Peptides against a protein of PDB entry 6PSE. Designs and how they scored, part 92

Target 1, 78 residues: chain A of PDB entry 6PSE
Amino acid sequence: PSEEEEYARLVMEAQPEWLRAEVKRLSHELAETTREKIQAAEYGLAVLEEKHQLKLQFEELEVDYEAIRSEMEQLKEA

## One batch from the design tools (peptide; made by RFdiffusion4, then SolubleMPNN)

Design b2_p21_3_s3 (from b2_p21_3, 13 letters changed)
Fold by OpenDDE base, seed 2:
Parts: structure tokens; sequence; C-alpha cells
Structure b2_p21_3_s3 (fold): chain B 78 residues (1-78), chain C 78 residues (1-78), chain A 21 residues (1-21)
């Protein structure tokens, strides 16, 4: 049997004391996993913001670069 | 009593059938939350990589910009 | 500062329950 099937059987045959302990355990793991999910999401959003700011800086530099490039080209062609 | 204390009492007084159902419910939620956590982490890593690539492009452009700026300054000072 | 790579691992609550029984 798969571990999942074995676990299902365990749950079906378990005494109330074990079941209560398992509810507590799963609740704890759910809380921790939820916290980790939220932390990951928050971090991802922060990185997105950083990337966005960097993109804006990059685009500004591109404009400045093209301006100087164009001026330089004009000077060289004169 | 707090909701947490009330829930704790419910678990302590619950029948085996309720406890088994609660284990199943929590297992389902834990599985879903785990998936969501992983997805959030994967997304964050992808954005980090995108930011890194953008950073490299930005640094390359900075080098090119400074080269042209310096050349332009030399031409104007001559 | 958050280690996203560490969060890629699924929780094995089933395996832990079986091992503890």
Amino acid sequence: as target 1 above (78 residues)
Amino acid sequence: as target 1 above (78 residues)
Amino acid sequence: ALDLQALLQPVDWVGRALAAH
C-alpha cells in the first residue's frame, strides 16, 4: 500500500488520543507552512519592486545614452 | 474564552468521527498551503533571476555610457 | 535574507506520522 493509504488506515483505526495529537500536530504544521507561504509571497513582492525600480533606472540611462550617442555621432560626422 | 481555547476544548471533547474528519480537513489544507508556498517560492526565485539579468544589462550599459561620456568630455575640452 | 530555495521542499506530514507510530 502507498504511504497515503497506510496513513488513511492509521487514521481510521487510531484511538481518540492519537487523533487529538494528530489534529494538534497538523494544526501546528499548517500554521508554520502558512507563515512560510506568506513570507515567500512578501519577499517576492519586494523583489518585484526592486526589479521595477531597476527597470526605471535602466530606461533612464538608455535615454541618456542615446542622447550622448547621437550628439557624438553628429560631432564625428561634421 | 479565545477562539483558540474554544477550539482546543472542542478537540478534547470531540468524538472519533469528528476527529477523523478534522484530520482529513487539516491534511487537505496543509497540502494546498504547501503547494501555494512552493509556488510563491518558485515565483520569487524567478523574479530574482530576472532582476539579476537586468542588473547585468544595467551594469553593461553603465560601462558603455561612461566610455562615451568620457570621450565626449575630451572632445569638448580640446 | 529569506531562503526561498529552502521553501521548495514539501512537508511530509504523512511520512512523519507513519514513522512515529
Scores: peptide ipSAE 0.542, ipTM 0.888, DockQ to the pose 0.886
Fold by OpenDDE base, seed 5:
Structure b2_p21_3_s3 (fold): chain B 78 residues (1-78), chain C 78 residues (1-78), chain A 21 residues (1-21)
Amino acid sequence: as target 1 above (78 residues)
Amino acid sequence: as target 1 above (78 residues)
Amino acid sequence: ALDLQALLQPVDWVGRALAAH
């Protein structure tokens, strides 16, 4: 049997004391995993904002670069 | 009593059938939350990589921009 | 700094329960 099937059997055959302990354990793991999920989401949002700001700066620099490049090209052709 | 205290009491007084159902419920929520955590982490890593690539492109453009700017300045001074 | 790579690992609550029994 798979571990999941074995676990299911264990839950079905377990005494109340074990089941209560398992509820507590799962609740703890759920809380921890939830916290980690939130942390990951918050971090991702922060990086997104940083990336967005960097993109804006990059686009501004591209405009400035093309302006100078065009001016330089015109000067060299004249 | 707080909801946590009330829940704790419920777990302590619950019959095995309720406890088994609660284990199943918590397992499902934990599985879902775990998946969401992983997705959040994967997304964050992707954005980090995108930001890193953008930063490299930005730095390259800065070098090119300064080169043209300097050349332009020299041409205007001559 | 948050280690996102570490968060890619799934929680193995089933395996831990079986090992503890």
Scores: peptide ipSAE 0.545, ipTM 0.889, DockQ to the pose 0.922
Fold by OpenDDE base, seed 1:
Structure b2_p21_3_s3 (fold): chain B 78 residues (1-78), chain C 78 residues (1-78), chain A 21 residues (1-21)
Amino acid sequence: as target 1 above (78 residues)
Amino acid sequence: as target 1 above (78 residues)
Amino acid sequence: ALDLQALLQPVDWVGRALAAH
């Protein structure tokens, strides 16, 4: 049997004392995992914003670069 | 009493049938939350890599821009 | 900075329960 099937059997055969302990354990793990999920999401959003700002700066520099490149090209052709 | 204290009392007074159902519920929520955590982390890593690549492109463009700017400045001073 | 790589690991609550029993 899979671990999940074995676990399901354990839960069905367990005494109330074990079940109470398991509820407490799972509640704790759920709380920790939830915190980690939120932290990951918040961090991802922060990086996304930084990337967006960098993209804007890059686009501004591209415009400035093309302006100078064009001016240089015109000077060479004249 | 706090919600946590009330929940703790409920767990202590619960019958095995309720406890088994609660283990099942918590397991399901933990599985979902785990998946969401992993997805958030994967997304964050992808954005972080994209930001890194963009940063490299930006730095290359800065070098090229300064080279042309310097060349133009030299031409104007000569 | 947050270590996103560390968060890629799934929680093995089933395995831990079986090992403890």
Scores: peptide ipSAE 0.544, ipTM 0.889, DockQ to the pose 0.887
Fold by OpenDDE base, seed 3:
Structure b2_p21_3_s3 (fold): chain B 78 residues (1-78), chain C 78 residues (1-78), chain A 21 residues (1-21)
Amino acid sequence: as target 1 above (78 residues)
Amino acid sequence: as target 1 above (78 residues)
Amino acid sequence: ALDLQALLQPVDWVGRALAAH
């Protein structure tokens, strides 16, 4: 039997005391996992915002660079 | 009473049938939340890598820009 | 300072329950 099938059998045959303890354990694990999920999402959003700001700066620099490059090219061709 | 206290009382007074159903419910939610946590982490790592690549490109462009800017400044001052 | 790599590991609540029984 798979671990999942064995666990399902355990839950079906378990006494109330074990079931209450398992509810508490799973509730705790769910709370921790939920916190970690939220933290990961918040961090991802922060990095995304930083990336966006960097992209805007990069695009501004590209415009300035192309302006100077074009002027320099014109001077070299004259 | 808080919702947490009310839930705790419910678990203490619950019959085995309710407890088994609650274990199944929590297991399902934990599985989903675990998947969502992993997805959030994977996404965050991907954005972080993209930001890093963009930063490297930005730094390379800054070097090229300063080189041309300096050359242009020298030409204008001559 | 969040370690995203550490969060890639799935929770094995089934295995822990079986081991404790």
Scores: peptide ipSAE 0.541, ipTM 0.888, DockQ to the pose 0.847

Design b2_p21_3_s4 (from b2_p21_3, 10 letters changed)
Fold by OpenDDE base, seed 1:
Structure b2_p21_3_s4 (fold): chain B 78 residues (1-78), chain C 78 residues (1-78), chain A 21 residues (1-21)
Amino acid sequence: as target 1 above (78 residues)
Amino acid sequence: as target 1 above (78 residues)
Amino acid sequence: ELDLEALLKPVDYIGRLLAAH
């Protein structure tokens, strides 16, 4: 049997004391996992915003670079 | 009493049938939350890598820009 | 700074097991 099937059997055959402990364990893990999910989402959003700002700066520099490159190219062709 | 205290009392006084259902509910929510946490982490990591690559490109362009700017400045001073 | 790679590691047995389906 799979681990999932074995766990399901354990839950079905468990005494109330074990079930109460399992509810407490799962509640704790759910709370921690929820906090970690939120942290990951918040961090990802912050990095996304930083990437966006960097992209804007990069595009501005590309415009400035092409302007100087074009001027230099024109001078070399004269 | 707080909602947490009321829930704790419910767990203490619950029958095995309710406890098994609660274990099933919490297991399902934990699985979903875990999947969402992983998705958020994977997305954040991907964006972080993209930002890093963009930063490298930006720094390379800055070097090229300063080289042309310096050359142009020297020509203007001659 | 948050360690995203650490968050990618399954930390709970039940979550990992059930999320596989």
Scores: peptide ipSAE 0.128, ipTM 0.810, DockQ to the pose 0.245
Fold by OpenDDE base, seed 3:
Structure b2_p21_3_s4 (fold): chain B 78 residues (1-78), chain C 78 residues (1-78), chain A 21 residues (1-21)
Amino acid sequence: as target 1 above (78 residues)
Amino acid sequence: as target 1 above (78 residues)
Amino acid sequence: ELDLEALLKPVDYIGRLLAAH
């Protein structure tokens, strides 16, 4: 029998005391996992904002670079 | 009484059939939330990698920009 | 700082059981 089948049998045959304890355990794990999910999402959003700011800086530098490159090319060809 | 206190009372007074159903419900929610947590983490890692690549590109462009800027400055002063 | 790699470690017992189907 698979672990899932064994667990299912355990739940079916368990006494109320065990079931209450299992509800408590699962509730705790659910709360913790939910918090971790939120933390991961918040972290991802923070990194996304940082990436966005970096992209803006990159694009600004790219414009400046192309301006100087073009000017340099003109000077060298004259 | 808070919702948490009311829920706790419900668990204490519940029949085995309700408790088994609650275990099933919580197990399902935990599995789903776990999957969502993993998805959030994977997303965060992807964005982090993208930011890293962008940073490398930015630093490379910055080096190239300074090189051209310096050369241009020298030409204009000569 | 959040360790994202740590969050990607194997799912908990319940998660693994349910993921098998």
Scores: peptide ipSAE 0.121, ipTM 0.807, DockQ to the pose 0.242
Fold by OpenDDE base, seed 5:
Structure b2_p21_3_s4 (fold): chain B 78 residues (1-78), chain C 78 residues (1-78), chain A 21 residues (1-21)
Amino acid sequence: as target 1 above (78 residues)
Amino acid sequence: as target 1 above (78 residues)
Amino acid sequence: ELDLEALLKPVDYIGRLLAAH
């Protein structure tokens, strides 16, 4: 039997005291995992925004660079 | 009483059938939340790597830009 | 592409309750 099936059997045969303890355990793990999920999502959004701003700055610099590069190239060809 | 205290009381007074159902529910929610957490973490890591690569490209362009800018400035001052 | 904002929504009543403290 799979671990999941074995766990299911354990739950089916468990006494109320064990079940209450398991509810407590799972509740704690869910709370912790939920907090971690939210933190991960917030971090991801922050990084995404930073990347977006960086991309805008990069594109602005590219425009400035091409302008000066073109001017320099024209001067050298003259 | 707080909602948490009320929930705790419910767990304490619950019958085995309810407790087993609650274990099942919490297990399912934990599994889903865990999956979402992992996905968020993986995505955040990917975005972070992309931002890092973009930052390197940006810094490289800055170097190139300053080189041309300096050369152009020197030519104008001569 | 993953919708990170969607991950910020509450999972369920218990999740919200437990994460509140």
Scores: peptide ipSAE 0.142, ipTM 0.817, DockQ to the pose 0.257
Fold by OpenDDE base, seed 4:
Structure b2_p21_3_s4 (fold): chain B 78 residues (1-78), chain C 78 residues (1-78), chain A 21 residues (1-21)
Amino acid sequence: as target 1 above (78 residues)
Amino acid sequence: as target 1 above (78 residues)
Amino acid sequence: ELDLEALLKPVDYIGRLLAAH
């Protein structure tokens, strides 16, 4: 049987004391995993915002660079 | 009492059938939350890599910009 | 692609109750 089937059988045959302990364990793991999920999401959002700000700076520099490049090209052809 | 204390009391007083259902519910929620956590982490890493590549491009453009700026400044002073 | 804001939505009851961030 799969590990899931074996676990399901364990739960089905378990005593109340084990089941209460398992609820406690799963609740704890769920709380931790939820916190980690939120932290990962917040980190991703922060990096996304940083990337967006960097993109704006990059686009501004591209405009400035093309302006100077164009001026240089015009002067070289003069 | 806090909601946590009330939930703890519910678990402590619950019948085995309720406890088995709660284990199943928590296991399902844990699996879903774990998947979401991994997805958030993978997305965050992807955005981080994109930001890193953009940073490299930005720094390369800064070097090119300063080179042209310097050439222009030298030509204007000549 | 992935909506990170969607992951910040209110989670399950137990997660909200026990998690701290």
Scores: peptide ipSAE 0.145, ipTM 0.818, DockQ to the pose 0.210; fails the geometry check

Design b2_p21_4_s1 (from b2_p21_4, 11 letters changed)
Fold by OpenDDE base, seed 2:
Structure b2_p21_4_s1 (fold): chain B 78 residues (1-78), chain C 78 residues (1-78), chain A 21 residues (1-21)
Amino acid sequence: as target 1 above (78 residues)
Amino acid sequence: as target 1 above (78 residues)
Amino acid sequence: MPSDEEIEAFFQGILDEEAAR
């Protein structure tokens, strides 16, 4: 039997005291996992924002660079 | 009583059938939340890598820009 | 705000925990 099937059997055959303990355990794990998920989302959004700002700066610099490059090329061709 | 206290009372007074159902519910929510947490982490790492690559490109462009700017300034001063 | 290294470590920690299951 798979671990999942064994666990299912355990739950079905368990006494109320074990079941209450399992509810408590799972509730705790769920709360912790939820906090971590939220934290991960917050960090992800922060990094996305930083990347976005960096991209804007990069694009601005590209424009400035092309302007100077073009001017330089014109001066060299004259 | 707080919602937490009410829930605790419910768990303590619950019949085995309800407890088994609650274990199943919590297990399902935990599995889903865990998957979402993992996915968030994977996406976060990907964005970090993208930001890193963008930063490298930006720094390279800054160097190139300063080189051309300096050359242009020298030509104008002569 | 946490540093990129700290954020990376956090995300990697999540993935490492999964791999250990």
Scores: peptide ipSAE 0.643, ipTM 0.876, DockQ to the pose 0.979
Fold by OpenDDE base, seed 4:
Structure b2_p21_4_s1 (fold): chain B 78 residues (1-78), chain C 78 residues (1-78), chain A 21 residues (1-21)
Amino acid sequence: as target 1 above (78 residues)
Amino acid sequence: as target 1 above (78 residues)
Amino acid sequence: MPSDEEIEAFFQGILDEEAAR
Protein backbone atom coordinates (compact mmCIF):
# COMPACT_ATOMS: atom_id res chain seq x y z
CA PRO B 1 0.00 0.00 0.00
CA SER B 2 1.03 3.59 -0.55
CA GLU B 3 2.12 5.66 2.40
CA GLU B 4 -1.09 7.61 1.96
CA GLU B 5 -3.19 4.45 2.21
CA GLU B 6 -1.29 3.30 5.26
CA TYR B 7 -1.73 6.68 6.91
CA ALA B 8 -5.43 6.65 6.11
CA ARG B 9 -5.72 3.26 7.78
CA LEU B 10 -3.89 4.52 10.85
CA VAL B 11 -6.29 7.45 11.12
CA MET B 12 -9.28 5.14 10.77
CA GLU B 13 -8.06 2.82 13.49
CA ALA B 14 -6.70 5.50 15.81
CA GLN B 15 -7.91 6.27 19.32
CA PRO B 16 -9.33 9.70 20.13
CA GLU B 17 -6.19 10.69 22.01
CA TRP B 18 -4.02 9.99 18.99
CA LEU B 19 -6.45 11.83 16.74
CA ARG B 20 -6.40 14.91 18.97
CA ALA B 21 -2.63 14.85 18.97
CA GLU B 22 -2.60 14.51 15.20
CA VAL B 23 -4.98 17.45 14.81
CA LYS B 24 -2.66 19.49 16.99
CA ARG B 25 0.40 18.41 15.01
CA LEU B 26 -1.20 19.12 11.66
CA SER B 27 -2.53 22.47 12.84
CA HIS B 28 0.94 23.49 13.92
CA GLU B 29 2.55 22.36 10.67
CA LEU B 30 -0.14 24.10 8.68
CA ALA B 31 0.42 27.34 10.56
CA GLU B 32 4.17 27.18 10.01
CA THR B 33 3.85 26.24 6.37
CA THR B 34 1.34 29.03 5.85
CA ARG B 35 3.70 31.59 7.36
CA GLU B 36 6.52 30.37 5.15
CA LYS B 37 4.31 30.51 2.08
CA ILE B 38 3.28 34.06 2.86
CA GLN B 39 6.87 35.07 3.49
CA ALA B 40 7.93 33.47 0.23
CA ALA B 41 5.24 35.40 -1.59
CA GLU B 42 6.35 38.66 0.00
CA TYR B 43 9.98 38.06 -0.88
CA GLY B 44 9.04 37.05 -4.38
CA LEU B 45 7.09 40.25 -4.84
CA ALA B 46 9.98 42.33 -3.55
CA VAL B 47 12.39 40.70 -5.98
CA LEU B 48 9.93 41.18 -8.81
CA GLU B 49 9.65 44.85 -8.01
CA GLU B 50 13.42 45.23 -7.91
CA LYS B 51 13.74 43.37 -11.19
CA HIS B 52 11.11 45.61 -12.73
CA GLN B 53 12.91 48.75 -11.61
CA LEU B 54 16.17 47.39 -12.94
CA LYS B 55 14.51 46.59 -16.24
CA LEU B 56 13.23 50.14 -16.52
CA GLN B 57 16.70 51.47 -15.83
CA PHE B 58 18.15 49.10 -18.38
CA GLU B 59 15.67 50.14 -21.03
CA GLU B 60 16.38 53.79 -20.35
CA LEU B 61 20.10 53.17 -20.70
CA GLU B 62 19.52 51.29 -23.94
CA VAL B 63 17.70 54.31 -25.33
CA ASP B 64 20.50 56.61 -24.27
CA TYR B 65 23.09 54.24 -25.69
CA GLU B 66 21.35 54.03 -29.04
CA ALA B 67 21.07 57.80 -29.12
CA ILE B 68 24.80 58.22 -28.63
CA ARG B 69 25.55 55.40 -31.06
CA SER B 70 23.40 57.05 -33.68
CA GLU B 71 24.96 60.44 -33.09
CA MET B 72 28.42 58.90 -33.28
CA GLU B 73 27.57 57.18 -36.53
CA GLN B 74 26.28 60.43 -37.98
CA LEU B 75 29.42 62.27 -36.98
CA LYS B 76 31.65 59.57 -38.46
CA GLU B 77 29.80 59.62 -41.75
CA ALA B 78 30.00 63.42 -42.00
CA PRO C 1 -11.48 33.41 24.51
CA SER C 2 -9.26 33.57 21.45
CA GLU C 3 -10.26 31.66 18.36
CA GLU C 4 -7.34 29.37 19.08
CA GLU C 5 -8.63 28.62 22.57
CA GLU C 6 -12.11 27.99 21.25
CA TYR C 7 -10.77 25.66 18.58
CA ALA C 8 -8.70 23.82 21.14
CA ARG C 9 -11.81 23.30 23.22
CA LEU C 10 -13.70 21.98 20.22
CA VAL C 11 -10.93 19.49 19.53
CA MET C 12 -10.91 18.36 23.14
CA GLU C 13 -14.65 17.77 23.18
CA ALA C 14 -14.94 16.33 19.68
CA GLN C 15 -16.09 12.84 18.77
CA PRO C 16 -13.76 10.49 16.92
CA GLU C 17 -15.67 10.94 13.67
CA TRP C 18 -15.18 14.69 13.80
CA LEU C 19 -11.53 14.27 14.69
CA ARG C 20 -10.93 11.95 11.74
CA ALA C 21 -12.62 14.42 9.45
CA GLU C 22 -10.51 17.23 10.87
CA VAL C 23 -7.31 15.23 10.35
CA LYS C 24 -8.35 14.69 6.75
CA ARG C 25 -9.17 18.38 6.27
CA LEU C 26 -5.92 19.56 7.82
CA SER C 27 -3.89 17.03 5.86
CA HIS C 28 -5.43 18.28 2.65
CA GLU C 29 -4.84 21.93 3.51
CA LEU C 30 -1.28 21.18 4.55
CA ALA C 31 -0.59 19.40 1.28
CA GLU C 32 -2.00 22.29 -0.74
CA THR C 33 -0.18 24.92 1.28
CA THR C 34 3.05 22.95 1.01
CA ARG C 35 2.75 22.77 -2.77
CA GLU C 36 2.07 26.50 -2.92
CA LYS C 37 5.06 27.21 -0.70
CA ILE C 38 7.33 25.11 -2.89
CA GLN C 39 6.02 26.76 -6.03
CA ALA C 40 6.60 30.17 -4.51
CA ALA C 41 10.17 29.22 -3.66
CA GLU C 42 10.85 27.88 -7.15
CA TYR C 43 9.38 30.98 -8.70
CA GLY C 44 11.31 33.23 -6.36
CA LEU C 45 14.59 31.59 -7.25
CA ALA C 46 13.82 31.96 -10.93
CA VAL C 47 13.10 35.67 -10.52
CA LEU C 48 16.30 36.11 -8.52
CA GLU C 49 18.27 34.50 -11.31
CA GLU C 50 16.57 36.68 -13.90
CA LYS C 51 17.32 39.75 -11.85
CA HIS C 52 20.94 38.70 -11.55
CA GLN C 53 21.27 38.18 -15.28
CA LEU C 54 19.61 41.52 -15.92
CA LYS C 55 22.02 43.21 -13.55
CA LEU C 56 24.97 41.71 -15.39
CA GLN C 57 23.57 42.90 -18.69
CA PHE C 58 22.97 46.33 -17.23
CA GLU C 59 26.52 46.58 -15.95
CA GLU C 60 27.87 45.49 -19.32
CA LEU C 61 25.78 48.11 -21.06
CA GLU C 62 27.01 50.76 -18.64
CA VAL C 63 30.57 49.91 -19.58
CA ASP C 64 29.77 50.07 -23.27
CA TYR C 65 27.90 53.33 -22.79
CA GLU C 66 30.79 54.94 -20.97
CA ALA C 67 33.16 53.78 -23.69
CA ILE C 68 31.09 55.42 -26.39
CA ARG C 69 30.55 58.52 -24.27
CA SER C 70 34.27 58.84 -23.76
CA GLU C 71 35.00 58.33 -27.44
CA MET C 72 32.37 60.88 -28.34
CA GLU C 73 33.82 63.38 -25.92
CA GLN C 74 37.28 62.86 -27.38
CA LEU C 75 36.03 63.37 -30.90
CA LYS C 76 34.17 66.54 -29.94
CA GLU C 77 37.21 67.99 -28.25
CA ALA C 78 39.43 67.26 -31.27
CA MET A 1 14.67 44.58 2.77
CA PRO A 2 16.59 41.36 3.08
CA SER A 3 19.53 40.86 0.77
CA ASP A 4 19.18 38.78 -2.36
CA GLU A 5 21.43 36.21 -0.76
CA GLU A 6 19.16 35.99 2.26
CA ILE A 7 16.10 35.65 0.07
CA GLU A 8 17.82 33.00 -2.01
CA ALA A 9 18.78 31.12 1.11
CA PHE A 10 15.20 31.27 2.29
CA PHE A 11 13.83 29.88 -0.96
CA GLN A 12 16.53 27.27 -1.21
CA GLY A 13 15.80 26.27 2.35
CA ILE A 14 12.21 25.56 1.42
CA LEU A 15 13.29 23.39 -1.48
CA ASP A 16 15.89 21.60 0.60
CA GLU A 17 13.26 20.74 3.17
CA GLU A 18 11.09 19.29 0.45
CA ALA A 19 13.95 17.25 -0.96
CA ALA A 20 14.61 15.84 2.49
CA ARG A 21 11.09 14.46 2.81
Scores: peptide ipSAE 0.643, ipTM 0.876, DockQ to the pose 0.970
Fold by OpenDDE base, seed 1:
Structure b2_p21_4_s1 (fold): chain B 78 residues (1-78), chain C 78 residues (1-78), chain A 21 residues (1-21)
Amino acid sequence: as target 1 above (78 residues)
Amino acid sequence: as target 1 above (78 residues)
Amino acid sequence: MPSDEEIEAFFQGILDEEAAR
């Protein structure tokens, strides 16, 4: 039997005291996991924002660079 | 009483059938939340890498821009 | 705000925990 099947059997045969303890354990783990998930989402959004700002700066620099490059090319061809 | 206190009381007074159902519910939610947490972490790392690559490109462009700017300045002063 | 290194460590920690299961 898989670990999942064994666990399912344990739950089926468990006494109320064990079941209450398991509910408490699972509730705690769920709360912690949920907090970590939320934190991960917050960090992800922060990095996305920083990336976006960097992208804007990069695009501005590209425009300036192409302007100077074009001017330089014109001067060299004259 | 808080919702947490009410829930705690419910668990204390619950019948085995309810407790087994609650274990199943919590296990399911924990599994889903865990998967979402992992996905968030994977996505976050991907965005960090993209940001890093963009930063490198930006720094390279800055170097190129300054080189052309300097050359342009020298040509105009001559 | 946390540094990129701290954020990376946080995400990697989550994945390491998964790999250990």
Scores: peptide ipSAE 0.642, ipTM 0.876, DockQ to the pose 0.977
Fold by OpenDDE base, seed 5:
Structure b2_p21_4_s1 (fold): chain B 78 residues (1-78), chain C 78 residues (1-78), chain A 21 residues (1-21)
Amino acid sequence: as target 1 above (78 residues)
Amino acid sequence: as target 1 above (78 residues)
Amino acid sequence: MPSDEEIEAFFQGILDEEAAR
């Protein structure tokens, strides 16, 4: 049997005391996992925003670079 | 009483059938939340890598820009 | 705001936990 099937059997055959303990355990793990998920989402959004700002700065620099490059190239060709 | 205290009371007074159902519910929610947490982490790492690569490209462009800017400035001052 | 290294460590920690289960 799979681990899932074995666990299902344990739940089916368990006494109320074990079941209450399992509810408590799962509730705690769910709360922690939820907190981590939320934190991960917040960090992800922050990094995305930073990447976006960096991209805008990069594009501005590209425009400025091409302007100077073009001017320099024209001077060299003259 | 807080929602947590009320929930604790429900768990204490619950019949085995309710407890088994609650274990099943919490197990399902934990599995889903865990999957979402993992996905968030994978995505976050990918965005961090993209930002890193963009930063390197930006710094390379800055070097090239300053080289041309300096050359152009010297020519204008001559 | 945490550093990129701290954020990376956080995300990697999540994946390491998954690999260990």
Scores: peptide ipSAE 0.643, ipTM 0.876, DockQ to the pose 0.978

Design b2_p21_4_s2 (from b2_p21_4, 8 letters changed)
Fold by OpenDDE base, seed 4:
Order: structure tokens, then C-alpha cells, then sequence
Structure b2_p21_4_s2 (fold): chain B 78 residues (1-78), chain C 78 residues (1-78), chain A 21 residues (1-21)
């Protein structure tokens, strides 16, 4: 039997005291996991914002670079 | 009483059938939340990598830009 | 804000915990 099937049997055969303890355990783990999920999402958004700002700076520099490159090319061809 | 205290009372007074259903519910929510947490982490790492690559490209472009700028400056001063 | 390294470590910890299950 799979671990999932074994766990399901445990739940079905468990006494109320065990079930209450399991509810408490699962509730705690769910709360912790939820907190971590939210934190991960927040960090992800922060990194996305930083990446976006960097992209804007990069695009600006590309424009400036192409301007100088073009000017230099024109000077060399003159 | 807080919602937490009310829930705690429900768990303490609950019949085994309710407790088993609650274990099932919590297990499902935990599994789903865990999956979402993992996805958030994977996505976050991907964005971090993209940002890092962009930073490297930006730094390379800065070097190239300064080289052309310096050359142009020298030509104008000659 | 945490550093990129701290954020990376946070994400990696999440993934490592999953592998340990």
C-alpha cells in the first residue's frame, strides 16, 4: 500500500484524541506553509520590480550607446 | 472570543466524523499550499536569474559605452 | 529589503525542504 493509503487507514481507525492532535498539527503546518508562500510571493515581486528598473536603465543606456556608436561611425566615414 | 479560540473549541467538542473530515480538508489545503509555495520559490529563482543576467549585460554595456565615450572624447580633444 | 543572496537562500530552502519530504 502507498503511504497515502496507509495514512488514510490511520485516519479512519484513529481515536478522537489522535484526530484532534492531527488537526492541530496540520493547522500549524498549514499556517507556516501559508506564511512562507506569502513571503515567497513578496520576495518574487520585489525582485521583479528590481529587474524592471534595471531593464529600464539598460534600455536607456542602449539608446545612448547607439547614439554615440552612430556618431562615431559617421565621423569615421567622413 | 477570537476565531482561533472558537475553532479550538470546535475541535475539542467535535465528533470523530467531523475530525476526520477536517483532517482531510486540512491535508488537501496543505498539499495545495505547499505546491503553490514551491511554485513561488521556483518562479522567484527564475526571476533572480533573469535579473542577474540582465545585470551582467548592463555592466558589459557600461564598459563598452565608457570605451566609446572615452575614444570620442579623445578624438574631440585632438 | 533582503539581499538577492538572502532571497535566493530563502527560495532554495523551500525547494530543499520539498526534496527532503
Amino acid sequence: as target 1 above (78 residues)
Amino acid sequence: as target 1 above (78 residues)
Amino acid sequence: MPSDEEIRAFFEKILEEEKAK
Scores: peptide ipSAE 0.634, ipTM 0.875, DockQ to the pose 0.978
Fold by OpenDDE base, seed 5:
Structure b2_p21_4_s2 (fold): chain B 78 residues (1-78), chain C 78 residues (1-78), chain A 21 residues (1-21)
Amino acid sequence: as target 1 above (78 residues)
Amino acid sequence: as target 1 above (78 residues)
Amino acid sequence: MPSDEEIRAFFEKILEEEKAK
């Protein structure tokens, strides 16, 4: 039998004391996992914003670079 | 009483049938939340890698820009 | 790979779901 089937049988045959303990365990794990999920989402949004700002800075530098490159090219040709 | 205290009392007074149903509910929610957490982590890592690559490109452009800026400055002073 | 917009939407959905609970 699969682990899932074995667990299902355990739940079916369990006494109330075990079931209450399992509810407590699962509630705790769910709360922790939910917190971690939220934290991951918050961090992900922060990194997206950082990447966006970096991209804007990169594009600005590209414009400045091309301006100087063009001026340099003109000076070398004159 | 807090919602947590009320829930705790409910679990303590619940019949086995309710407890089994609650274990099933919590197990399902935990599985879904875990999947979402993992997905969030994967997306976050992908964005971090993209940001890192962009930063490397930005730093490379900065080096090139400073080289041309310096050369331009020398030409204007001569 | 998903777009930045898709990734953003995914993260925002997670945060919105939490606010709704």
Scores: peptide ipSAE 0.639, ipTM 0.875, DockQ to the pose 0.975
Fold by OpenDDE base, seed 3:
Structure b2_p21_4_s2 (fold): chain B 78 residues (1-78), chain C 78 residues (1-78), chain A 21 residues (1-21)
Amino acid sequence: as target 1 above (78 residues)
Amino acid sequence: as target 1 above (78 residues)
Amino acid sequence: MPSDEEIRAFFEKILEEEKAK
């Protein structure tokens, strides 16, 4: 039998006291996991925002670079 | 009474059938939340890598830009 | 704000904990 099947049997045969304790355990784990998920999302968003700002700066620099490159090319060809 | 206090009372007064159903519900929610947490971590690492690569590209462009700017300045002053 | 290194460590910890299960 798989661990899942054994656990299912345990739940079916368990007394109310064990079941209440299991509800409490699962509620606690769910709360902790939810907090970690939220924190992960917040960190991911922060990095995404930083990447976005960096991308804007990069695009601005590319425009300036191409302008100077073009001017330089024109001066060298004259 | 708070929602948490009401829920606690419900768990204490619940019959085994309700408790088994609640264990199943919480187990399902925990599994889903865990999956979402893992996915958030994977996506976060991907964005970090993208930001890092963009930063390297930006720094390379800055070096090239300053080189051309300096050369242009020298040509204009001559 | 946490550093990129701290954020990376946080994500890696989540993934390592999953592999240990």
Scores: peptide ipSAE 0.631, ipTM 0.874, DockQ to the pose 0.982
Fold by OpenDDE base, seed 2:
Structure b2_p21_4_s2 (fold): chain B 78 residues (1-78), chain C 78 residues (1-78), chain A 21 residues (1-21)
Amino acid sequence: as target 1 above (78 residues)
Amino acid sequence: as target 1 above (78 residues)
Amino acid sequence: MPSDEEIRAFFEKILEEEKAK
């Protein structure tokens, strides 16, 4: 039998006191896991925003670089 | 009374059948939330890596830009 | 805001906890 099947049997055979304790345990774990999920999402969003800003800076530098490169090339050809 | 206190009372007064159903519900939500948490962490790490690679590219371009800028400045001063 | 290293550690901890299960 799988762990899932064994757990299911345990739940079916459990006394009300055990079931109440299990509800409490699961509620606590769910609350903690939810908080961590939200925190992970917030951090992920922050990193995405930083990456986006960095990309914009990179693109601006590319424009500046190409401008100077082009000017330099023109000077060398003249 | 808070929602938490009301829920606690419901759990205390609940029949075994309701408690078993609640265990099943909470187990399902915990599994889903855990999966979402893991996914958020995986995506977050991927974005961090992308940002790092972009930073390296930006730094390389800065070096190239400063080299050309310096050469251009030297040519203008001569 | 937390540093990239702190954020990385947070994500890695989540994944390590899953691996340990």
Scores: peptide ipSAE 0.635, ipTM 0.875, DockQ to the pose 0.979

